# Peptides against a protein of PDB entry 1EMU, part 104

Target 1, 132 residues: chain A of PDB entry 1EMU
Amino acid sequence: PPYLKWAESLHSLLDDQDGISLFRTFLKQEGCADLLDFWFACTGFRKLEPCDSNEEKRLKLARAIYRKYILDNNGIVSRQTKPATKSFIKGCIMKQLIDPAMFDQAQTEIQATMEENTYPSFLKSDIYLEYT

## One batch from the design tools (peptide; made by RFdiffusion4, then SolubleMPNN)

Design b2_p25_5_s2 (from b2_p25_5, 14 letters changed)
Fold by OpenDDE base, seed 3:
Structure b2_p25_5_s2 (fold): chain B 132 residues (1-132), chain A 25 residues (1-25)
Amino acid sequence: as target 1 above (132 residues)
Amino acid sequence: SNKEKIEAIINEIMEKLLEEEEKEE
């Protein structure tokens, strides 16, 4: 069943709507749902093809991601991303150089945070265990 | 499909971000 695959990798968990739902519920209880939302925001942003018609939308979205998750010093995402990574993103925003990969490093760092902490905890949580 | 459902989740997140950005401008 899918829940067994979720225990094999975070990727499998994040590739399943039920897995995402349960994991997000868990993260909300832990006060760190922004980790997952940011991760998906980065994924969605990267998928947007750069073109004249998308330029304004991509810039706005990049600004939104930056302001909500990176600039917020009290946020879990900001606390779990390296200063150099945040500075790079800021630079992209200020220069309006909105490359599809501009959030890749931050996404990687947040993914590592989930892999090392929240994902293992989720697999030990009542939410997951009761689902199995 | 599962793929479509995941895409819907991503799109919803992005749309909410855009809405919030518009309010801040």
Scores: peptide ipSAE 0.711, ipTM 0.943, DockQ to the pose 0.831
Fold by OpenDDE base, seed 4:
Order: sequence, then structure tokens, then C-alpha cells
Structure b2_p25_5_s2 (fold): chain B 132 residues (1-132), chain A 25 residues (1-25)
Amino acid sequence: as target 1 above (132 residues)
Amino acid sequence: SNKEKIEAIINEIMEKLLEEEEKEE
């Protein structure tokens, strides 16, 4: 069953609608749902290839991601990203250099946070265990 | 498909971000 695959890797969990739903519910209870939302936002952003029709949308989205997750020092994403990473993102926003990969390092750091902390905890949670 | 469902999740997140950004402007 799919829930067994979820325990094998975070990638498998995040590649399943039901897995995502359960994991997000768990993260919300832990006050860290922003980790997952940010991760998906970065994925979606990277898929938006630069073109004339996407330029304004990409800039707005990049700014939105920055303001919501990076700029807020009280947010869990900001607390789990390195200062150099946040500074780089800020620089991109200020210079309006919106490369599809501008959030890659931050996404990697947040992914590592989930791998090391929230994902293992999820597998031990009542939410996951009751589902199995 | 599962892939389409995941893409829908991603798109929803991005749309919400854009909506919030527009409200702050």
C-alpha cells in the first residue's frame, strides 16, 4: 500500500495526494505547515520558465514568496534557512534578477529540515499510524 | 492522475501567494 512507500522516502510521501494531505495536517498541528507550502511554492516557481508573458507573474510570485517566508524573521522557514541564503534571495528581489533557480538553495535547506525533523516525527505520529 | 493532482496543489499554493501579494499592494 502507498503508506508503506511513504515511510521509505520523503519523496514518495510528497508524490502522493493523500500523503501530502496527512503530512500537511501533521505539520499544521506542529505549527510548521509553512515548510511544506514553501517547498511546493519553490517547485512551482522553478517550473515557470522565463518568457515575456510570464515576466510580471514571476516577479510577483518571487516577491510573494520572499515576503511571506524569507522576510518574516518569526517564520519557521526564515529560521530554518541560512543568512547567506536569505541575503542572496533578497539581492535577487532588489535587483529584479528573477532566475528560476533563485530559491533552490532555500528549498534544499527546508527539505533537509523536513528530512531530519518533521518527516521522521510524522512517521511516529498518531495521524500516520492511525492511517496504517 | 496523481501527477495532475500534485500540480493542482502546487498551483493552488502559488495562486494564494499571488492573491496575498496583490492585497498588500
Scores: peptide ipSAE 0.715, ipTM 0.943, DockQ to the pose 0.800
Fold by OpenDDE base, seed 5:
Structure b2_p25_5_s2 (fold): chain B 132 residues (1-132), chain A 25 residues (1-25)
Amino acid sequence: as target 1 above (132 residues)
Amino acid sequence: SNKEKIEAIINEIMEKLLEEEEKEE
C-alpha cells in the first residue's frame, strides 16, 4: 500500500496527494508547515518557463516567495537556510534577475531539513501510525 | 491522475502567494 512507500522515501510521500495531506497536517501541528509549502512553491516556480508573457508573473512570484519565507527572520524556512543562500536569493530579487533555478539551493536545504527531522518524526507520529 | 493532483496542489500554493503579493503592493 502507498503508506509503506511513504516510509521508504520522502519522495514517495511528496508524490502522493494523501501523503502530502497527512504530512502537512503533521507539520502544521509542529508549527513548520512552511517547510512543505516553500518546497512546493520552489518546484512550481522552477516549472514556469521564462518568456515575455510570464515575466511579470515570475517576478511577482519570486518576490512573494522571498518575502514570505526568506526575508522573515523568525520563520522556520529562514532559520533552516544558510545565510549565503538567502543572500543570493535577495540579490536575484533586487537585480530582477529571475532564473528558474534561483531557489534550487534553498529548496535543497529545506528538503534536507525535512529528511533529517520532520520526515522521520512524521513516521513516528500518531497521524501516520493510525493511518497504517 | 496523481500527477494532476500534485500539480493542483502546487498551483494552489503559487496562487495564494501571488494573491498575498498583490495585497502587499
Scores: peptide ipSAE 0.711, ipTM 0.943, DockQ to the pose 0.832
Fold by OpenDDE base, seed 1:
Structure b2_p25_5_s2 (fold): chain B 132 residues (1-132), chain A 25 residues (1-25)
Amino acid sequence: as target 1 above (132 residues)
Amino acid sequence: SNKEKIEAIINEIMEKLLEEEEKEE
């Protein structure tokens, strides 16, 4: 069953609607749902192909991600990303150089945070165990 | 499909971000 795959890798968990739902519920209880939302926002952003028609949308989305997750010093995403990474993103926003990969490093760092902390805890949570 | 469901989740997140951004402008 899918829940067994979820225990094998975070990737498997995040590639399943039910897995995502349960994991997000868990993260909300832990006060860190922004980790997952940011991760998916980065994924979605990277998939947007740069073109003339998407330039404004991509810039707005990049700014939105930056302001919500990176600029907020009290946010968990900001606390779990390195200063150099945040500075790089800020630079991209200020210069309006919106490369599809501009959030890759931040996404990697947040993914590592989930891998090392919240994901293992999720697998030990009542939410997951009751589902199995 | 599962792929479509995941895409829907991603799109919803991005749309909400854009909506919030527009409200702040």
Scores: peptide ipSAE 0.715, ipTM 0.943, DockQ to the pose 0.831

Design b2_p25_5_s3 (from b2_p25_5, 15 letters changed)
Fold by OpenDDE base, seed 5:
Structure b2_p25_5_s3 (fold): chain B 132 residues (1-132), chain A 25 residues (1-25)
Amino acid sequence: as target 1 above (132 residues)
Amino acid sequence: SNKEQIEKIIEEIMEELLKEEEEEE
């Protein structure tokens, strides 16, 4: 069953709508749902093709991601991303150089945080165990 | 499909971010 695959890898968990729902519920209880929301925001952003019709939308979205997750020093995403990574993103925003990959490093760092902390805890949680 | 549902999740997150950005401007 899918829940067994979720225990094998975070990738399997995040590739399943039911897994995402349960994991997000768990993260909300832990006060760190922003980790997952940011991860998906980065994925969505990278999929937007840089063209004339999408330029304004991409810039606005990049600024939104930056302001909500990177600029907020009290936020968990900001606390779990390296200063150099945040500085790079800030630079892209200030220079309006909005490359599709501009959040890739930050996404990788947040993914590592989930892999090392919240994902293992989720597999030990009542939410997951009661689902099995 | 599962793929379509995940795409909806991503789209909803992006839409909320854009709404928040527009409200701050």
Scores: peptide ipSAE 0.708, ipTM 0.941, DockQ to the pose 0.832
Fold by OpenDDE base, seed 1:
Structure b2_p25_5_s3 (fold): chain B 132 residues (1-132), chain A 25 residues (1-25)
Amino acid sequence: as target 1 above (132 residues)
Amino acid sequence: SNKEQIEKIIEEIMEELLKEEEEEE
């Protein structure tokens, strides 16, 4: 069943709508929902191919991600990303050089945070165990 | 499909971000 795959890898969990729903519920209870939302925002952003018609949209979205998750020093995403990574993103925003991969390092660091902390905790949570 | 539902999740997150950005401008 799918729930067994979720326990095998975070990737499997995040590739399942039911898994995402349960995991997000868990993260909300832990005050860490921003980790997952940021992760998906980065994924969505990277999929937007640069072109003349979406340049402004991409810039606005990049700025939104930056201001909500990176610039907020009290936010969990900011606390779990390295200063050099945040500085790089800031530089991209200031220079308006919006490469599709500009959030890749930050996404990797947040993914690692989930892998090492919230994901294992989720697998031990009542939410997951009651589902199984 | 599962793929479509995940795409919707991503799109909703992005749309909310854009909405918040516009409100702060």
Scores: peptide ipSAE 0.692, ipTM 0.937, DockQ to the pose 0.797
Fold by OpenDDE base, seed 3:
Structure b2_p25_5_s3 (fold): chain B 132 residues (1-132), chain A 25 residues (1-25)
Amino acid sequence: as target 1 above (132 residues)
Amino acid sequence: SNKEQIEKIIEEIMEELLKEEEEEE
């Protein structure tokens, strides 16, 4: 069953709508939902093809991600990303160099945070165990 | 489908971010 695959990898969990729903519920209870939202925001941003029609949208979205998750010093995402990574993102925003991969390193770092902390905790949570 | 639902999740997150950005401007 799918829930067994969720225990095998975070990727499997995040590739399943039911898994995402349960995991997000868990993260909300832990005050860490921004980790998942940021991760998906980065994924969505990367999928936007650079073109004339998407230029304004991509710039606005990049600024939004930066302001909400990177610039917020008290946020969980900011606390779990390296200063050099945040500085790079800031530079891209200031220079308006909005490459589809500009959030890749930050996404990787947040993914690692989930892998090492919230994901293992989720597998031990009542939410997951009651589902199984 | 599962893929479609995940795409909707991503789109909703991005849309909310864009709305918040517009409100700050």
Scores: peptide ipSAE 0.709, ipTM 0.942, DockQ to the pose 0.826
Fold by OpenDDE base, seed 4:
Structure b2_p25_5_s3 (fold): chain B 132 residues (1-132), chain A 25 residues (1-25)
Amino acid sequence: as target 1 above (132 residues)
Amino acid sequence: SNKEQIEKIIEEIMEELLKEEEEEE
């Protein structure tokens, strides 16, 4: 069953709508749903290929991600990303150099945070265990 | 499909971010 695959890798969990739903519920209870939301925001952003028609949208989205997750010093995403990574993102925003990969390093760092902390905790949670 | 639902999740997150950005303008 799918829930067994979820325990094999975070990738499998995040590739399943039910897995995502349960994991997000767990993260909300832990006060760290922003980790997952940021991760998906980065994924969605990277998929937007630069072109004249979506330039304004991409810039707005990049600024939104930056303001909500990187600039917020009280946020868990900001606390779990390295200063050099945040500085790079800030530079991209200020220079309006909006490369599809500009959030890749931050996404990697947040993914590592989930892999090391929240994902293992989720597999031990009542939410997951009751589902099995 | 599962793939479509995941894409919808991503899209909704992006839309909410854009909405918040517009409200701050």
Scores: peptide ipSAE 0.712, ipTM 0.942, DockQ to the pose 0.825

Design b2_p25_5_s4 (from b2_p25_5, 15 letters changed)
Fold by OpenDDE base, seed 2:
Structure b2_p25_5_s4 (fold): chain B 132 residues (1-132), chain A 25 residues (1-25)
Amino acid sequence: as target 1 above (132 residues)
Amino acid sequence: SNKEKIEKIIEEIMEKLLEEEEKEE
């Protein structure tokens, strides 16, 4: 069953609607659901192909991600991303140079945080164990 | 499909972000 694959890799967990739902519930209880939301926001942003018709939308979305997750010094995403990474993103926003890959490094760092901490904890949680 | 369901999750997250951004402007 799918839940067995979830224990094999974070990728498998995040590629399953039910897995995402359970993991997000767990993260909310831990006060760190922003890790997952940010990760998916970055994925969605990268998929938006830049063109004249969506330039404004992409800029707004980039600013939204920046202001909610990167600029918030008390947020878990900000605390788990490196200063150089945050500075780069800020630079892109200020210069309005909105490359589809501008959040890639930040997403990588947040993914590492999940893999090292919250993902292992999730597999030991009552939420996951009761599902199995 | 599973892929489609994941895409919907992503879209919902992005839409919420855009809504929040518009309120702050």
Scores: peptide ipSAE 0.707, ipTM 0.942, DockQ to the pose 0.832
Fold by OpenDDE base, seed 3:
Formats: structure tokens, sequence, C-alpha cells
Structure b2_p25_5_s4 (fold): chain B 132 residues (1-132), chain A 25 residues (1-25)
């Protein structure tokens, strides 16, 4: 069953709508839902192909991600990303150099945070165990 | 499909971000 695959890898969990729903519920209870939302925001951003029609949208979205998750010093995402990574993102925003991969390093760091902390905890949570 | 549903999740997150950004401008 799918829930067994969720225990095998975070990727499997995040590739399943039911898995995402349960995991997000868990993260919300832990006050860490921004980790998942940021991760998906980065994924969505990267999928937006640079073109004339998307230029304004991509810039706005990049700024939105930056302001909500990176600039917020009290946020979980900001606390779990390296200063150099945040500085790089800031630089991209200031220079308006909006490369599709500009959030890749931050996404990787947040993914690592989930892998090491919230994901293992989720597998031990009542939410997951009751589902199985 | 599962893929389609996940894409919708991503789109909703991005749309909310854009809406919030517009309010701050």
Amino acid sequence: as target 1 above (132 residues)
Amino acid sequence: SNKEKIEKIIEEIMEKLLEEEEKEE
C-alpha cells in the first residue's frame, strides 16, 4: 500500500496527495507547515519557463517567496537555511536575475531539514500510525 | 490523476503567494 512507500522515502510521501495531506496536517501541528509550502513553492517556481509572458509573474513570485520565507528571520524556513543561501537569493531579487534554479539550494536545505527531523517524526506520529 | 492533484496543490500555493505579494505592494 502507498503508506508503506511513504515510510521508504520522503520523495514517495511528497508524490502522493494523501501523503502530502497527512504530512501537512502533522507539520501544522508542529508549527512547521512552511517547510512543506516553501518546498512546493520552489518546485512550482522552477517549472515556470522564462519567457516574455511569464517575466512579470516570475519576478513577483520570486519576491513573494523571498519576502514570506527568506526575509522572515523568525520563520522556520529562514532558520533552516544557510546565510550564504539567503544572501544569494537576496542578490538575485535585487539584481532582478530570476533564474528558475535560484531557490534550488534553499529547497535542498529545507528538504534536508525535513529528512532529518520532521519526516522521521511524522512516521512515529499518531497521524501516520492511525492511518496505517 | 495523482499528478494532476499535486500540480493543483502547487498552483494554489503559488497563487496565494502572488496574492499576498500584491497586497504588500
Scores: peptide ipSAE 0.705, ipTM 0.941, DockQ to the pose 0.801
Fold by OpenDDE base, seed 1:
Structure b2_p25_5_s4 (fold): chain B 132 residues (1-132), chain A 25 residues (1-25)
Amino acid sequence: as target 1 above (132 residues)
Amino acid sequence: SNKEKIEKIIEEIMEKLLEEEEKEE
C-alpha cells in the first residue's frame, strides 16, 4: 500500500496527494508547514521556463518567495537556510537576475531539514500510524 | 491522475504567493 512507500522515502511521500495532505497536517501542528510550502514553491518556480511572456510573472513569484520565506528572520525556512544561501537569493532579487535554479540550494537545505527532523517524526506520529 | 493532483497543489501555492505579493505592493 502507498503508506509503506511513504516510509521508504520522503520523495514517495511528497509524490502522493494523500501523503502530502497528512504530512502537511502534521507539519501544521508542529508549526513547520512553511517547510513544505516553500519546497513546493521552489519546485513550481523551477518549472517555469524563462521567456518574454512570463518574465514579469517569474520576477514577482521569486520576490514573493523571497519575502515570505527568506526575508522573514523569524520564519522556520529562514532559520533552516544558511546565510550564504539567503544572501545569494537576495542578490538575485536585487539584480533582477531570475534564474530557474536560484532557489535550488535553499530547497536542498530545507529538504535536508525535513529528511532529518520532521519526516522521521511524522512516521512516528499518531497521524501516520492511525492511517496505517 | 496523481501527477495532475500534485501539479494542482503546486499551482495553488504559487497563486497564493502571487496574490499576497500583489497585496504588499
Scores: peptide ipSAE 0.705, ipTM 0.941, DockQ to the pose 0.832
Fold by OpenDDE base, seed 5:
Formats: structure tokens, C-alpha cells, sequence
Structure b2_p25_5_s4 (fold): chain B 132 residues (1-132), chain A 25 residues (1-25)
């Protein structure tokens, strides 16, 4: 069953609608749902093709991601990303250099945080165990 | 499909972000 695959890798968990729902519920209880939302926001952003028709949308979305997750010093995403990574993103926003990969490093760091902390805890949680 | 369901999740997150950004401008 899918729940067994979720225990094998975070990738499997994040590739399943039910898995995402349960994991997000768990993260919300832990006060760190922003980790998952940011991760998916980065994925969505990278998929937007840089063209004339998408330029304004991409810039607005980049600014939104920056202001919500990076600029907020009290946020879990900001606390779990390196200063150099946040500085790079800030630079891109200020210079309006919106490369599709501009959030890749931050996404990697947040993914590592989930892999090392929240994902293992989720597999030990009542939410996951009661589902199995 | 699972792919389609995940894409919907991503789109919803992006839409919410854009809505919040527009309100702050």
C-alpha cells in the first residue's frame, strides 16, 4: 500500500495527495507547515517558463515567496535557510533577475530540514501510525 | 492521476501567494 512507500522515502510521500495531506496536517500541529508550502511554491515557480507573457507573473510570485518565507526572520523557513542563500534571493529580487532556479538552493536546504527532522518524526506520529 | 492532483496542490499554493502579494501592493 502507498503508506509503506511513504516510509521508504520523502519523495514518495510528496508524490501522493493523501501523503501530502497527512504530512501537512502533522507539520501544522508542529508549527512548521510553511516548510512544505515553501517547497511546493519553489517547485511551481521553477515550472513557469520565462517569457514575455509570464514576466510580470513570475516577478510577482518571486516577490511573494521572498516576502512570506525569506524576509520573515521569525519564520521557520527563514530560520532553516543559510544567510548566503537568503542574501542571494534578496539580490535577485532587488535586481529583478528572476531565474527559474533562483530558489533551488533554498528548496534544497528546506528539503534537508524535512528529511532530517520533520519527516522522521511524522513516521513516528499518531497521524501516520493510525493511518496504517 | 497523481500527477494531476499534485499539480493542483501547487497551483493553489501559488494562487494564494499571488493574492497575498496583490493585497500588499
Amino acid sequence: as target 1 above (132 residues)
Amino acid sequence: SNKEKIEKIIEEIMEKLLEEEEKEE
Scores: peptide ipSAE 0.705, ipTM 0.941, DockQ to the pose 0.834

Design b2_p25_6_s1 (from b2_p25_6, 11 letters changed)
Fold by OpenDDE base, seed 3:
Structure b2_p25_6_s1 (fold): chain B 132 residues (1-132), chain A 25 residues (1-25)
Amino acid sequence: as target 1 above (132 residues)
Amino acid sequence: MKYKSVEEYENDIIEELLAEEEEEE
């Protein structure tokens, strides 16, 4: 069953709408839903092709991600990303060099945070255990 | 809420971010 796959890898959990729903509920209770939202924002951003028709949209989205998650010093995403990573993103925004991979390192760091902390905790949570 | 697909969830995140950016400008 899917819930067993969720326990085998975070990727399996994030590739399942039911898994995401439960995990996000858990993260909200822990005050760290931004970890998941940021992760998906990065994925969605990377999927946008850098072409003339998407140029304005990509720039706006990059700025939005930066302002909401990176620039917010009190946010969990900002706290769990390296200064050099945040500086790189800032540089891309300021220079308007909006490469599809500009958030990859930040996404990796946030994914690692989930892997090491919230994901294991989720598997021990009442939310997950009651579902199984 | 529960989404119909992972893609729908991802799209909602993107659209919300874009909407917030428009309001801030």
Scores: peptide ipSAE 0.666, ipTM 0.926, DockQ to the pose 0.872
Fold by OpenDDE base, seed 1:
Structure b2_p25_6_s1 (fold): chain B 132 residues (1-132), chain A 25 residues (1-25)
Amino acid sequence: as target 1 above (132 residues)
Amino acid sequence: MKYKSVEEYENDIIEELLAEEEEEE
């Protein structure tokens, strides 16, 4: 069943709408749902192809991601990303150099945070165990 | 909230971010 695959890898969990629903519920209880939302925001951003028709949209989205998750020093995403990574993103925004990969390092760091902390905790949670 | 697909969830996040950005401008 899918719940067994969720325990095998975070990727399997994040590729399942039911898994995401349960995991996000858990993260909200832990006060760190922004980790998941940021991860998907980065994925969605990277999927936008650079072209004339997408230029303004991509810039706006990049700025939105930066303001919501990176600039907020009290936010969980900001606390779990390295200063150099945040500085790089800030530089991209200020220079308006919006490469599809500009959030890759930040996404990797947040993914690592989930892999090492919240994901294992989720698998031990009542939410997951009661589902099985 | 339950979504129909992973893509729907992802798109919802993107659209919300864009809406918030436009509101701040």
Scores: peptide ipSAE 0.665, ipTM 0.925, DockQ to the pose 0.871
Fold by OpenDDE base, seed 4:
Structure b2_p25_6_s1 (fold): chain B 132 residues (1-132), chain A 25 residues (1-25)
Amino acid sequence: as target 1 above (132 residues)
Amino acid sequence: MKYKSVEEYENDIIEELLAEEEEEE
């Protein structure tokens, strides 16, 4: 069953709508749903082709991600990303150099945070165990 | 509890971010 695959890898969990729903519910209870939202925001952003028709949308989205998750010093994403990573993103925003990969390092760091902390905790949570 | 597809979830996150950005403009 899918829930067994969720325990094998975070990738399997994030590739399943039921897995995402349960995991996000858990993260909200832990006050760190922004980790998951940021991860998907980065994925969605990277999928947008840097063409003329997407230029304004990409710039707005990049600014939104930066303002919501990077500039918020009280946010879990900001606390779990390295200063050099945040500085790089800030530089991209200020220079309006909106490369599709500009959030890759931050996404990697947030993914590592989930792998090391929230994902293992989720597998031990009542939410997951009651589902099994 | 609302169960969204992976694509729907991703799109909702993006649309919410864009909406918030529009409010700040």
Scores: peptide ipSAE 0.664, ipTM 0.924, DockQ to the pose 0.804
Fold by OpenDDE base, seed 2:
Structure b2_p25_6_s1 (fold): chain B 132 residues (1-132), chain A 25 residues (1-25)
Amino acid sequence: as target 1 above (132 residues)
Amino acid sequence: MKYKSVEEYENDIIEELLAEEEEEE
């Protein structure tokens, strides 16, 4: 069953709608749902084609991601991303150089945070164990 | 209870972010 695949890799968990739902519920209880939301925001942003018709939308979305997750020094995403990574993103926003890959490093760092902490904890949680 | 697809979850996050940005402008 799918829940066994979730225990094999975080990728399998994040590629399953039921897995995402349970994992997000767990993260909310831990006060760190922003990790998951940011991860998906980065993925969605990268999928937007850099063309004339999407220029305004892409800039707005990039600014929104920056303001909500990177600029908030008290947020878990900000605390779990490196200063150089945050500075790079800020630079892109200020210069309006909105490359589809501008959040890739930050997404990688947040993914590593989940891999090392919240994902293992989720697999030991009552939410996951009761589902199995 | 029916859960949203992965794509629906992703899109909801994007749309919420865009809506918040519009309110701040």
Scores: peptide ipSAE 0.664, ipTM 0.922, DockQ to the pose 0.696

Design b2_p25_6_s2 (from b2_p25_6, 11 letters changed)
Fold by OpenDDE base, seed 4:
Structure b2_p25_6_s2 (fold): chain B 132 residues (1-132), chain A 25 residues (1-25)
Amino acid sequence: as target 1 above (132 residues)
Amino acid sequence: MKYSSVEEYIEDIMNRLLEEEEEEE
């Protein structure tokens, strides 16, 4: 069943709507739902084709991601990303050099945070165990 | 919340971010 696959990899969990729903509920209770939202925001951003029709949208979205998750020193995403990574993103925003991969390193670092902390905790949570 | 697809979930996140950005401008 799908819930067994969720325990095998974070990728399997994040590729399943039921898995995402349960995991996000857990993260909200832990006060760290921003980790998941940021991760998916980066995925969505990278998929946007850099063309004339998407230029303004991509810039606004990049700016929004930066302001909400990177610039917010009180946010968990900011606390779990390295200073050099945040500085690089800031540089991209200031220069308006919006490469589709500009958030890749930050996404990787947040993914590692989930892999090492919240994902294992989720698999031990009542939310997950009651579902199984 | 419950979404029908991962893509729908991503779109909702992106749309909310864009809305928040526009409100701050």
Scores: peptide ipSAE 0.670, ipTM 0.927, DockQ to the pose 0.808
Fold by OpenDDE base, seed 3:
Structure b2_p25_6_s2 (fold): chain B 132 residues (1-132), chain A 25 residues (1-25)
Amino acid sequence: as target 1 above (132 residues)
Amino acid sequence: MKYSSVEEYIEDIMNRLLEEEEEEE
């Protein structure tokens, strides 16, 4: 069943809308739902193919992601991303070099944070255990 | 809110981000 796959892979959890719902609920209780939202924002951003019609939208979205998650020094995403990574993103925004992969490193770091901390905790949580 | 798909969830996140950005401009 899906919930068993969730325990075997974070990818399986994040590829399942039911899994996402439960995991996000858990993260909200832990005050770190932004980890998940940022991760998916990066995924969505990367999927936007650069073209003339998307240029303005992509720039706005990149700036929004930067302002909401990276620039917020008190945010969990900012605290869990390396200074060099944040600096790189800032540079891309300032130079308007909006490459689809500009958030990849940050997404990787946030994914690692989830893998090492919140994901294992989720599997031990009452939310997950009661679901199983 | 439970979404019908992961893609819908992503789209909602992105749309909200865009809305927030426009409000700040």
Scores: peptide ipSAE 0.670, ipTM 0.926, DockQ to the pose 0.777
Fold by OpenDDE base, seed 2:
Structure b2_p25_6_s2 (fold): chain B 132 residues (1-132), chain A 25 residues (1-25)
Amino acid sequence: as target 1 above (132 residues)
Amino acid sequence: MKYSSVEEYIEDIMNRLLEEEEEEE
């Protein structure tokens, strides 16, 4: 069953709508659902190909991600991303140089945070164990 | 709320972000 694959890798968990639902519920209880939402926001952003008709939408979305997750110094995403990474993103926004990969480093750092802490804890949680 | 796919979940996140950005502008 899929829940066994979830215990093998975070990637398997995040590639499954049922896994995402349970994991997000757990993260909300831990006060860190923003880690997951940011991770998927970065994925969605990267998939948007730059073109003339998409430029305004991409800029708005990039700015939204920056303002919600990076600029908030009290937010968990901001606390778990390196200053140089946040500075780079800020620079892209200010210069309006919106490359599809501009959030890649931040996404990697947040993924590492989940891998080392929240993901292992989820596999030990009542939410996951009761599902199995 | 349960989404029908991972892609639908991503789209919902992005749409909410865009809506929030427009309200702050």
Scores: peptide ipSAE 0.670, ipTM 0.926, DockQ to the pose 0.796
Fold by OpenDDE base, seed 5:
Structure b2_p25_6_s2 (fold): chain B 132 residues (1-132), chain A 25 residues (1-25)
Amino acid sequence: as target 1 above (132 residues)
Amino acid sequence: MKYSSVEEYIEDIMNRLLEEEEEEE
């Protein structure tokens, strides 16, 4: 069953809408749902192919991601990303250099945070265990 | 919140971000 695959890898969990729903519920209880939302925001952003028709949209989206998750020093995403990574993103925004990969390093760092902390805790949580 | 697909979840996140950015400008 899918729940067994969720325990084998975070990737399997994040590829399943039911898995995402349960995991996000758990993260909300832990006060860190922004980790997941940011991760998927980065994925969505990277999928937007640069072109004349979506340049304005891409810039606005990049700015939104930056303001919501990176700029807020009290946010969980900001606390779990390295200063150099945040500085790089800030630079891209200020210079309006909006490369599809500009959030890749931050996404990697947040993924590592989930892998090391929240994901293992989720697998031990009542939410997951009661689902199985 | 429950979504029918992963893509729907991503789209919702991006749309909310864009709405927040437009309101802040």
Scores: peptide ipSAE 0.670, ipTM 0.927, DockQ to the pose 0.852

